# Peptides against a protein of PDB entry 8YR4, part 135

Target 1, 309 residues: chain A of PDB entry 8YR4
Amino acid sequence: PRGSPALQLVVLICLGLMGLERALNVLVPIFYRNIVNLLTEKAPWNSLAWTVTSYVFLKFLQGGGTGSTGFVSNLRTFLWIRVQQFTSRRVELLIFSHLHELSLRWHLGRRTGEVLRIADRGTSSVTGLLSYLVFNVIPTLADIIIGIIYFSMFFNAWFGLIVFLCMSLYLTLTIVVTEWRTKFRRAMNTQENATRARAVDSLLNFETVKYYNAESYEVERYREAIIKYQGLEWKSSASLVLLNQTQNLVIGLGLLAGSLLCAYFVTEQKLQVGDYVLFGTYIIQLYMPLNWFGTYYRMIQTNFIDMEN

## One batch from the design tools (peptide; made by RFdiffusion4, then SolubleMPNN)

Design b2_p20_5_s4 (from b2_p20_5, 15 letters changed)
Fold by OpenDDE base, seed 4:
Structure b2_p20_5_s4 (fold): chain B 309 residues (1-309), chain A 20 residues (1-20)
Amino acid sequence: as target 1 above (309 residues)
Amino acid sequence: SEFQKLLEQFLNQIKDFSAQ
């Protein structure tokens, strides 16, 4: 935010809070490991109770992991409201200025209400995209990298490799399948707009439709348009289920491979039982924000497609 | 097309701001 040192400070605080979230994402599984190990060792109640209390406190700060409603995430989101408002206003003013620079022929050829709707959708899309990139994508990528480093250093290079391959495959498949889905979404949105336009045109021409007793014809044409829309909607929704299932399978396979390897190293007394729990907990924590990644990437694509039309 | 250019310019300004 150029020109407001107060907003720059808020951005720095938000970045600091994001760093704290990354630290919490490592610490929470470690404390959970320690609880499992202390329980296994039948450690004194005072040590166990302190570790559990510390874990619960850290878990309160973290919440459900990256992109969840943890205390630190909520505080960051609260502080970011002013930065988001500044960014939104700047985008709106840039769009509005650009609209005034456009030719009179462009303005005469378009309804002002449609132009304003495109501008509003554009602003919301950009602001949503930015917020999503900064608060979900970048943090998740950081957590993946931290995870790879952590597992490579403290477990074995094989664990780091499994996490790397799993997450790389997950991200690649997410992108590829989402790009494939974009075609179905574009077709769906185009047909939705065409269906809405027909309904609006029929209603605006109500007098003409009534004069010709064409009500049944217009209803049937609208029905055909709805059926065509629903066929495209089904493809879009089915492609979404396929994406989610593909993502779930990749994470499941990564979890299986890593869990089996961890179990093997526990049997070889190279790792403790708590380390098995740590691995599973950490992978699940990585999965949660990545699952949201699929959802928000979809939202972004929707907004971009709605702007192309 | 022009909105995409505006969006790209905005994204580039954000990248430039994130790089500073």
Scores: peptide ipSAE 0.005, ipTM 0.358, DockQ to the pose 0.013
Fold by OpenDDE base, seed 2:
Structure b2_p20_5_s4 (fold): chain B 309 residues (1-309), chain A 20 residues (1-20)
Amino acid sequence: as target 1 above (309 residues)
Amino acid sequence: SEFQKLLEQFLNQIKDFSAQ
């Protein structure tokens, strides 16, 4: 943000906190591995208690349990509120200034409430897209790259290859199936708008419908429009279930292949039992943000379509 | 119509409230 050194410092702190979140995503599985190894070796209680306490503290900073946000993520989100408000206000003022530069003929042909609704949609789409790219997409891609590097360096090139193939296939199938389902969503939204328009036209012509006793005819026509909408809604919802199931199968196959390979190397005494637990824990941690990637890609597409209008 | 926009806004608000 140009003009406020305080907001520039907040952005730098938020970037530092994002780097800390990436470090925690690697450290938490490592400490969990170390606990399993210390338990297997029957290590002294003092070493075990220190490692468990350190793990719980790191897990509190990270979060990422069954939907709990970590302390670092909450602190980042809190600090980012001021940057988001500054960005929103700047976009709103740019849109408002541009609206005042438009011709009188453009203003006379449009209602003020419609113009404000376009401005609000434009502001929310730009601010949402930027925040989404910076805090969800880029960090998730960074965690995947860090994961590939970590497994390639500390396990074996085969583990790095399995993670690379699994994540590449997951992302590719997520994009392809999401592009395919976008057609069903567009058809559903078009039919929803057409069904709403018919209901509004019938209610605006209420006196004419009453005069001709056409209430039963308008209700049946509305029922047919709802059935047609629900047929498209079912296709949209079924395509989402198919996406989620395809994602689950890809992660399941990657987890199976990597877990079997890890178990084999543990039986050959090349890896420890804790390394098997680390692999499973780390893959599940990578999967949690990726599960939302299909929702996220849709949000990006919606925001781009809303910016083109 | 203004009523169509108001009804669409109301139906969108109900849909956003029912999706939370």
Scores: peptide ipSAE 0.005, ipTM 0.309, DockQ to the pose 0.014
Fold by OpenDDE base, seed 1:
Structure b2_p20_5_s4 (fold): chain B 309 residues (1-309), chain A 20 residues (1-20)
Amino acid sequence: as target 1 above (309 residues)
Amino acid sequence: SEFQKLLEQFLNQIKDFSAQ
């Protein structure tokens, strides 16, 4: 943010914390591998206890599981609140300034409450998009690249290739299926707005409807609009299930191929038992942010569609 | 269209800020 050196420092600290999260994403699986290897070798308790304690501490810093945020991620999110508020306010002021530059005829043709709602949706959309790009997209791409490099250097080149192909296919299918789903969502939102407009128009003209005893006709017309909406809602929801299932299949196949290859190399005494556990843990760890990707991309698309309206 | 330009301009300002 130009003009606040304090906020620039907070952004740099947040970027440093993001780098630390990337380091933790590599270290946590490595320490978990080391625990499994030490257990397999029946190593002395003192070495095992230190490695377990170090792993648990690193895991606390990283976090883990759906909805479990690590200490570093929580600290980053906390520090980012001030940057987000500054960004939101800047976007709101830019939108507000732009609204004042618009013609008087544009303002007379729209209710002030609708204009403010569009501005608030626009601000929320931009801020949400930015937060998503900075905290989910860029870190996930970095973790994939780090993963490919790590597996290519410390494992056989075949592991790096499996991860590359799996993640490339996953990302490509996620984008393509999500773009396909956008059509259903746009149609759903358009039909929702049309259904709401019909209900509001009928209720605003209730005296006329009552005078002509047309209540049954208006109810049937509203019912038809709901049925059309529900048909589009079903397509939207079904397309989401299809996306999630496709994603699960791609990750499942990648995990299967890599796990079988790892098990083979362990049998050939080229890798240790801990390396099998590392591979599985690391792939699942890469999958978690990517699963959220489909959800956030939907939020982004919602926000963009809500801005186009 | 104008909001897209504002969004692009804002994203470019953030890119320029992240590059500094």
Scores: peptide ipSAE 0.005, ipTM 0.345, DockQ to the pose 0.013
Fold by OpenDDE base, seed 5:
Structure b2_p20_5_s4 (fold): chain B 309 residues (1-309), chain A 20 residues (1-20)
Amino acid sequence: as target 1 above (309 residues)
Amino acid sequence: SEFQKLLEQFLNQIKDFSAQ
């Protein structure tokens, strides 16, 4: 944000907090590994209790679970509210200024309420997309890179390769299947709008339909439009299940390959039991943001398709 | 079509603004 040193400082603090979240994503599995190793070795209670307390504190800072934001993420989100408000206001003022520069012919051809709705949807979609890219996509890509480096340096190059192949395949399949799904969604939305338009036209022309006793014909035509819509809706929903299942299979295969390799190295006494738990915990931590990625990418595509109409 | 051009111009202005 140009012009306010206070908001620039808030952005720098938010970037620092994002870096801290990346460090916590590595530290939390390490402390969990250490607990499992201390339990396996039957270590003294004082060492175990300190490590457990430290782990729980780090887990509080990180957060844990689908959609549970940790303390650091909540603090970042709180500080970002002012930056988001500044960005939104600047976007709204740019759109509003541009709308006033547009020709009178453009304004006469459109309802003012539609123009305002387009402006509000445009502002909300762009601000939401930027927030999503900065706070979910970029951090998740950073966590993947950090994970590849960590596993390659502290375990074996084979673990880094498994994570790289798994995440690259996951991202590629997510993009390809989502682009394929977008065609079905566009067709579904077009057919929904056509079905709704036919229903509205039939109801507006109710007197004419009644005069010709064409009620049964209009009902059958509406039924055919619904059947066509439901056929497209089924393809859209089935393609979503296929996406989710493909994602689940890729993560499952990566988890299987890495877990078997960890178990083998534990059996050879090259790794400890805690290192097996670390790998599983870290892969699950990478999967949670990526699962949200598929959902938000769908929301973004919805907003883009709803703007094309 | 004009809304896509407006959105592309807006996305380009945001890219230019994020690059500055």
Scores: peptide ipSAE 0.000, ipTM 0.323, DockQ to the pose 0.012

Design b2_p20_6_s1 (from b2_p20_6, 14 letters changed)
Fold by OpenDDE base, seed 4:
Structure b2_p20_6_s1 (fold): chain B 309 residues (1-309), chain A 20 residues (1-20)
Amino acid sequence: as target 1 above (309 residues)
Amino acid sequence: LLEKLLEEFLKEFEELLAQR
């Protein structure tokens, strides 16, 4: 933000905190590995207790790998409020200035309340998208790259390849299945708007409906519209379950392949028991933000579809 | 329009990231 050095400093601090979150995402599994190794070796209680306490403290800072519930993430989110407000205000002013540049014919053909609602939805969508890209997508991609490098260097190139293939397949299938779902969601939203329009029209014409005793007919037409909506809603919801299940299967296959390979290397004494636990823990930590990816990509598509209608 | 505003905003955001 060019206008205030204070907000520029806050963005730098937030970027520094994001870097710290990336470091924590690697350190937490390493400390968990060390606990498992110390337990296996029957290490003295003092060393074990210190390592466990350090792990729990790092886990408190990380917030369980969801990227939103940790102390560092909460502190980042708190500091980012002012930056988000600045960004939102700038987008609102850009939209508002652009609305004033539009022709009088454009303004006369539209209701002012509809234009303002599109502007508010637009601002919320842009700000939400940006926040999601910066705080979830980019960090998750960074954690994947860090994971590939880490496993390739410290384990074997095969582990890096498994993580790469698993995450690439996960992302590709997430995009493809989500684009496929968009068709069902558009059809659902169009039918929802049509059902709502029928309800509004029936209620605006309430006196006419009462005069002709047509209440039963209007209720039946509304029921038919609801049934048609629910048929499209079911397709949208079922397609979501299919997406989630496909994602779960891809992660499950990657976890299976990597865990079997890790177990094999532990039996050959090339890796320790803690390294098996590290791999599983790290893959699960990558999965948590990626599961949110499917949710927010849906939110993005909702906001775009809700602007086209 | 919102796609263009988003592209301009993304470009300004990339420029804001690149100017650091």
Scores: peptide ipSAE 0.009, ipTM 0.494, DockQ to the pose 0.013
Fold by OpenDDE base, seed 2:
Structure b2_p20_6_s1 (fold): chain B 309 residues (1-309), chain A 20 residues (1-20)
Amino acid sequence: as target 1 above (309 residues)
Amino acid sequence: LLEKLLEEFLKEFEELLAQR
């Protein structure tokens, strides 16, 4: 943000907190591993109690797993409110200035309430997309890279390869299946608008429909339009279930391959039981942001399609 | 980076508004 050194400092603090979240995403599984190893070794109570207390404190800072947002994420979100408001206001002023530069012919063809609704949707979509990219996409990609590096350095190189292949396949299939779903969503939205237009036209011509006793005919035409809409809605909803199931299958296969390999290395005494727990915990932690990725990528595409309409 | 992403998105939004 140009012109406010206070907002620039807040952005730097938020970036520092994002770096701390990345460190916590590695440290929490490590401390959980250490608890499992200390329990297996029957370590002294003082060492175990310190490690458990440290784990719970780090888990409070991280959040996740229990549906609670972590303290660091909440503090980041709180500090970012002022930056988001500044960005939103800047986008609103740019859109409003651009609307005033448009030709009189463009303004005469549109209702002021429709123009304002487009401007509000545009501002919300831009600000939402930007916040999503900065706080979900970039951090998730960073966590994947950190995961590949960590597993390649501290485990066998085969674990880094499994995480790389699993996450690359997950991201690629998420993009490809989501682009395929966009066609069904566009067709659904077009049919929804056509069904609404028919209902509005029938209600505006209510006197003519009453005069000809055509109520049964208009209801049957509306029923046919609803059945056609529901056929497209079913395709959209079924394609969403297919996306979620494809994502679950890819993560399940990656978890299976990595868990079997980890179990094999534990039987060969190359890894400890805690390392098996670390791998499973870390993969599940990577999956949670990625599941949100599929939801928000859909929300972004929705907002783009809803701006095209 | 945030300003560049905002400028690219504003350009796409302007193109979408100009196509209508």
Scores: peptide ipSAE 0.009, ipTM 0.513, DockQ to the pose 0.013
Fold by OpenDDE base, seed 5:
Structure b2_p20_6_s1 (fold): chain B 309 residues (1-309), chain A 20 residues (1-20)
Amino acid sequence: as target 1 above (309 residues)
Amino acid sequence: LLEKLLEEFLKEFEELLAQR
């Protein structure tokens, strides 16, 4: 935000906290590895207790996964409230100024309350999308890159390649299947609006329908419209299940390939038992924010399609 | 980036409003 130096400082602190979250995403699996190795070696209780306490503290800072935010993420979200409010207000004022620059003919032809509702939805969608890009998409891409570098340097180039192929395939399939799904969602919403319009027109013309004894005909037309809607709804819902299953399959194959390779290197005494646990833990940590990606793309598309209608 | 996204959004909004 160009303006308040206080808000610029808050943005810099939030970026610093995002960097700390990336460091925690690497450190938590490393400490978990160390616990497993110490347990395998039957290490002294004092060393084990210190490592477990340090792991639990780092895990508290990181958070527990999907729906559980860590302390660092909560602190970032708290500090970002003021920046979000500033951004929202700036967007609202720009939309409002633009609406005042529009011609009187444009305003006379439109319901002011509908225009305002679309403007409010637009503001919420833009601010939501920006927050999602900054706090979920960019960090997840950074974690993938950090993971590829980490596994390539400390394990073997083959592990970095598995993570790269798995995540590239996951992202590509997520985009392609989501774009394919958008067509079904648009068709469903168009048919929903058409079905609703028919019901409203039939009810507004109730006297005419009753005069011609056409109630059975109007009910049958409404039934046909519902059947068409349900056919499109089924395609939309089935496409979501297909997306989720495709994502699960890609992650499952990546986890299988990497886990088998890690297990093989542990049997050859090139890696420790804890390194197997580190790989599995890190892949699951990458999957959690990516699962939110599919859900939020759905929400964005719903908001955009709901603005088209 | 926000200003560009907002300008693109305002254009799409104008186009959506011009189609109705």
Scores: peptide ipSAE 0.016, ipTM 0.514, DockQ to the pose 0.012; fails the geometry check
Fold by OpenDDE base, seed 1:
Structure b2_p20_6_s1 (fold): chain B 309 residues (1-309), chain A 20 residues (1-20)
Amino acid sequence: as target 1 above (309 residues)
Amino acid sequence: LLEKLLEEFLKEFEELLAQR
């Protein structure tokens, strides 16, 4: 945000909080490992109680689980509201200025309500995409890199390789399957618009339809259009289930391979029982943001497809 | 237009990151 030093400071604080979230994503599994090791060794209650209290405090800062946001993430989101509003307003004004630079012929050919709907969708799409890239994509890529480095340095090069292969395959399949799904979504939206246009045309010509007693014919044509739409909607929804299941399978295979390797090294006394728990916990933490990736990428693609139409 | 706006905003974000 050029011109507002206060908003620049807020962006700097938000980036600092994002760095803290990355540190928490490593520290929380480490403290959980330490609890499991202390329990296995039957350590003194004072050491165990301090480590558990520290873990719960770090977990409160991090958050975790479906729909639970941590204190640091909530504070970041709260501070970012002003930056998002500034960005949204700037995008909206740029789009509005550009609309005024367009030819009179372009404006005469479009309804003002349609133009405003395109502008609002454009603003929401750009702002949503930027927020998603900054707060989900970049942090998740950073956590993957940090994970590869951490497991390669503190466990074994084989663990770093498993995480690298699992996450690379996960990202590649997510992109490829999502691009494949975009075709079904475009076809669905085109058929939805055609079905709506047919209903509007039938209702605008109500007098003509009534004069010819063609109501039953128009209803049957609308029914056929709905059935065709539902066939495309089913393909879109089924392709989503396929994406989610493919993602679950890749993470499951990575978790299986890494967990078996951890268990083997624990039996060889090269790793502790807590290190097995650390690996599983860290992989699940990487999976949570990545699962949202499929949902937000869909929202972004919706918004872009809804602007092309 | 939206791709250009996105690229301009990405450049402004990169410039804001590089001014650190």
Scores: peptide ipSAE 0.008, ipTM 0.498, DockQ to the pose 0.013; fails the geometry check

Design b2_p20_6_s2 (from b2_p20_6, 15 letters changed)
Fold by OpenDDE base, seed 1:
Structure b2_p20_6_s2 (fold): chain B 309 residues (1-309), chain A 20 residues (1-20)
Amino acid sequence: as target 1 above (309 residues)
Amino acid sequence: MLEELLKEFLELFEKLLKSN
């Protein structure tokens, strides 16, 4: 943000908090491992109590998982409100200025209220996409890379390979299945608009429909349009369930392979019992942001399709 | 026209991101 040193400082603080979130994502599983090891070794109460207290404090800073945002994430989100408002206002003013530079013929050919609604949707979609890329996509990719490095260095190269293959397959399938689903969603939205247009046209021509006693015919045409819509809605919804199930299967297979390998290394006394718990906890932690990725990518595609219409 | 406006907007936004 050129021109506001205060907002530049807030952006730097938000980037620092984002780095702290990445550190917490590594530290929380490590402290949980240490608790399990101390419990297994029957360590002194003072060492255990300190490690548990430190873990709970780090977990408070990180957050509890799906629907429970951590203190650091909430503080970052709170500070970012001012940056987002500044960015949105700057984008809206640029769109508004550009609309005034357009020819009188362009303005006479379009309803001003429709142009404003498209501009507002465009601004919301672009600012939402940018915020999503900066706060969800880039951090999740960073956490995956950090996870691969961590498991390769502290466990074995095979664990890093399992995580790499699992996450690469998960991301690839998520993109491919989401692009495939976009076709069903576009068809559904087009049929929804056509169904609504038929209802509006029948109601606008109400006097003509009454004059010809054509009410039963218009109701049956509307019924056929609803049945066609519901058939596309079912395909859209079923494709979402298929995506979620495919994602769950990939994570389940990665968790199975890595858990069996970790259990084997614990039986060989090459790893501790806490390392097994760390692996499971860390993989589930990597999965949570990725599960939201499919939801937000759909929201972005929805907003993009809703701007094309 | 909306795709062109969106493309011009994305290019303007990319210029804005490079300028900020």
Scores: peptide ipSAE 0.011, ipTM 0.533, DockQ to the pose 0.011
Fold by OpenDDE base, seed 5:
Structure b2_p20_6_s2 (fold): chain B 309 residues (1-309), chain A 20 residues (1-20)
Amino acid sequence: as target 1 above (309 residues)
Amino acid sequence: MLEELLKEFLELFEKLLKSN
């Protein structure tokens, strides 16, 4: 944000908090490992109590997972409101100024309310997409890279390779299946608009429909349009279930392969029981942001398709 | 026309990102 040193400082603080969230994602599984090892070794109560208290505090800062944002994430989101408002207002003013630079012929050919609606949807969609890229996509990619490095350095190169292959396959399948799904969603929305337009046209021509006693014919045409819509809606919904199932299968196979390898290294006394628990908890933590990735990518695509219509 | 408006908007947004 040029022109406000206060907003630049807030952006720097938000980036620092984002870095802290990445550190917490690594530290929380490590402290959980240490608790399991201390319990296995029957360590002194004071050491165990301190490690448990530290773990619970770190877990409070990180958050509990699906639907519970951590303290750090909530603080970042709160600070970002001012930056988002500044960015949104600047985008809206630039669009509005550009609309005033357009030719009178461009304005005379369009409904002013439709242009304003497109501008507002455009601003909201791009600001939402940017916030999503900066706070969800980039951090998730960073967590994956950190996870690959961590497992490669502290466990074995084979664990890093399993995580790399699992996450690369997960991301690739998520993109490919989501692009494939977008076709069904566009077709569904086009058919929804056509079904609504037919209902509106039939109701606007009510006198003509009544004059020809064509009510039963218009109801049957509307039924056919609904059945066609529901067939596309089913394909859109089924493609989402297929995406979620494919994602769960990839994570399940990665978790299985890594858990079997970790269990083998624990039986060989090369790893501790806590390292098995660390691996399982860390993979679940990497999965949580990725599961939301499919939901937010849907939200972005919805906003783009709702702009195209 | 929406694609042109979206392209102009994306170009404006890239200019905005480079200006922030």
Scores: peptide ipSAE 0.009, ipTM 0.511, DockQ to the pose 0.011
Fold by OpenDDE base, seed 2:
Structure b2_p20_6_s2 (fold): chain B 309 residues (1-309), chain A 20 residues (1-20)
Amino acid sequence: as target 1 above (309 residues)
Amino acid sequence: MLEELLKEFLELFEKLLKSN
């Protein structure tokens, strides 16, 4: 935002808070490992109590696990409200100015309420996509890269390879299955609109339907349209379950392979018991934002399709 | 970067408004 140094400072603070969230995502599993190791070694109470207190404080800053958003994420979201409002207002004013530059012939051919509804959808789509890319996609990709580097450096290259293969396969299958599902969703939406159009047409022609006693015929025709819609809705919903199950299988296989390898290295005294717990907790933590990635990729595609229409 | 992305999205939106 070139016009407000205050908003530029808020953006820089938000970027700093995003960096802090990435650091917390690494530190929280490390402190949990250290608690498990200190318990295994029967360490002094003072060292254990300090490490537990530090872990709980870091976990409060991070959030997650309890269904609560972390303090850092909430603070970032709060600060970002002003940037989002500035961006939304700028987009709305640009769209509104552009609408006034359009020809009289264009304005006479369209209803003002439809034009405003398209403008509001466009503004919401653009602002939503930007916020989504900055706060969900980029951070999730960064956390995956940081995870691969961390496991490659502190465990063994084999753990980094397992995480790389698991996350690459997860992302690839998420994209491919989501693109495959988009065909069923488009067909469902087209049939929903056709079913709604038939109901509206029958109700607008109510006098004609009553005149011919055609009520039973229109009800049966509407039933057939609903059954056809529900057949497409079932395919759309079943394809979502298949996506979630495929994602769960990939993460489950990656967790199995890495957990067996970690357990083996603990039996060889190359790793500690805490390192096994760190691996499991860190992989589950990487999975949490990825579970939403398939929902968010669909939201991006929907926003693009809603901009094309 | 955010302003460039915003411009690209606005140019895309302007193209979509002209195509419809």
Scores: peptide ipSAE 0.008, ipTM 0.492, DockQ to the pose 0.013
Fold by OpenDDE base, seed 3:
Structure b2_p20_6_s2 (fold): chain B 309 residues (1-309), chain A 20 residues (1-20)
Amino acid sequence: as target 1 above (309 residues)
Amino acid sequence: MLEELLKEFLELFEKLLKSN
């Protein structure tokens, strides 16, 4: 943002806070490992108490597994409100200026209220998508890369390979199954709109329906439209359950393979008991943002489908 | 039309991100 050095500084602080969140995602499992090792070694209370206090403080900064509930994430979100408002206003003014540059023939062919509604949906969807890409997609990809590097360097190349294969398979299946389900969502939304249109048309023509005693006929036509909608809704919802189940299977297989390998290296005295706990906790932390990724990618696709209609 | 507007908007936003 060339126009305000204050907003540039806020963006730099937000980027610094994003880097701190990535560091916390690595440090929290490490401190938890150290607690487990100190407990296993029957270490002095003072060392244990300091490590536990440090872990709880780092966990307060990181927050819960949803990534958005930590002190650092909340502070970043709070600082970003001003940047988002500035960006949204600039986008709205650019669209409004562009609408004034359009031909009179374009304006005469459309209701002004519909044009404003399309512009407002456009701005909110674009601003929401960009905020989502910057704060959820890019950080999640960074956490995966950091995780692969960390496990490859501090455990063994086999752990990095397991994480790489599981994350690559998870992302690929998420994209493919989400694209496959989009056809059911489009068909559902089209049938929802048609069912709603029939209800509106029947209610607008209420006098005609009463004149012909056609209430039972209109109710039956509406019931048929609802049954057809529910059949498409079921396919859409079932495809979502299938996506979530496929994701959980990939996670479960990755966690199983890595946990068995980690347990074997602990029995060989190459790793400590704390390293097993670190692996399990770190993998679960990598997967929690990915579950949100599938939800938000669906929300984005829904917004695009709802804008095509 | 809206996909083209979104593409033009993404290109404008990439230009705005590169220009800021």
Scores: peptide ipSAE 0.009, ipTM 0.508, DockQ to the pose 0.012

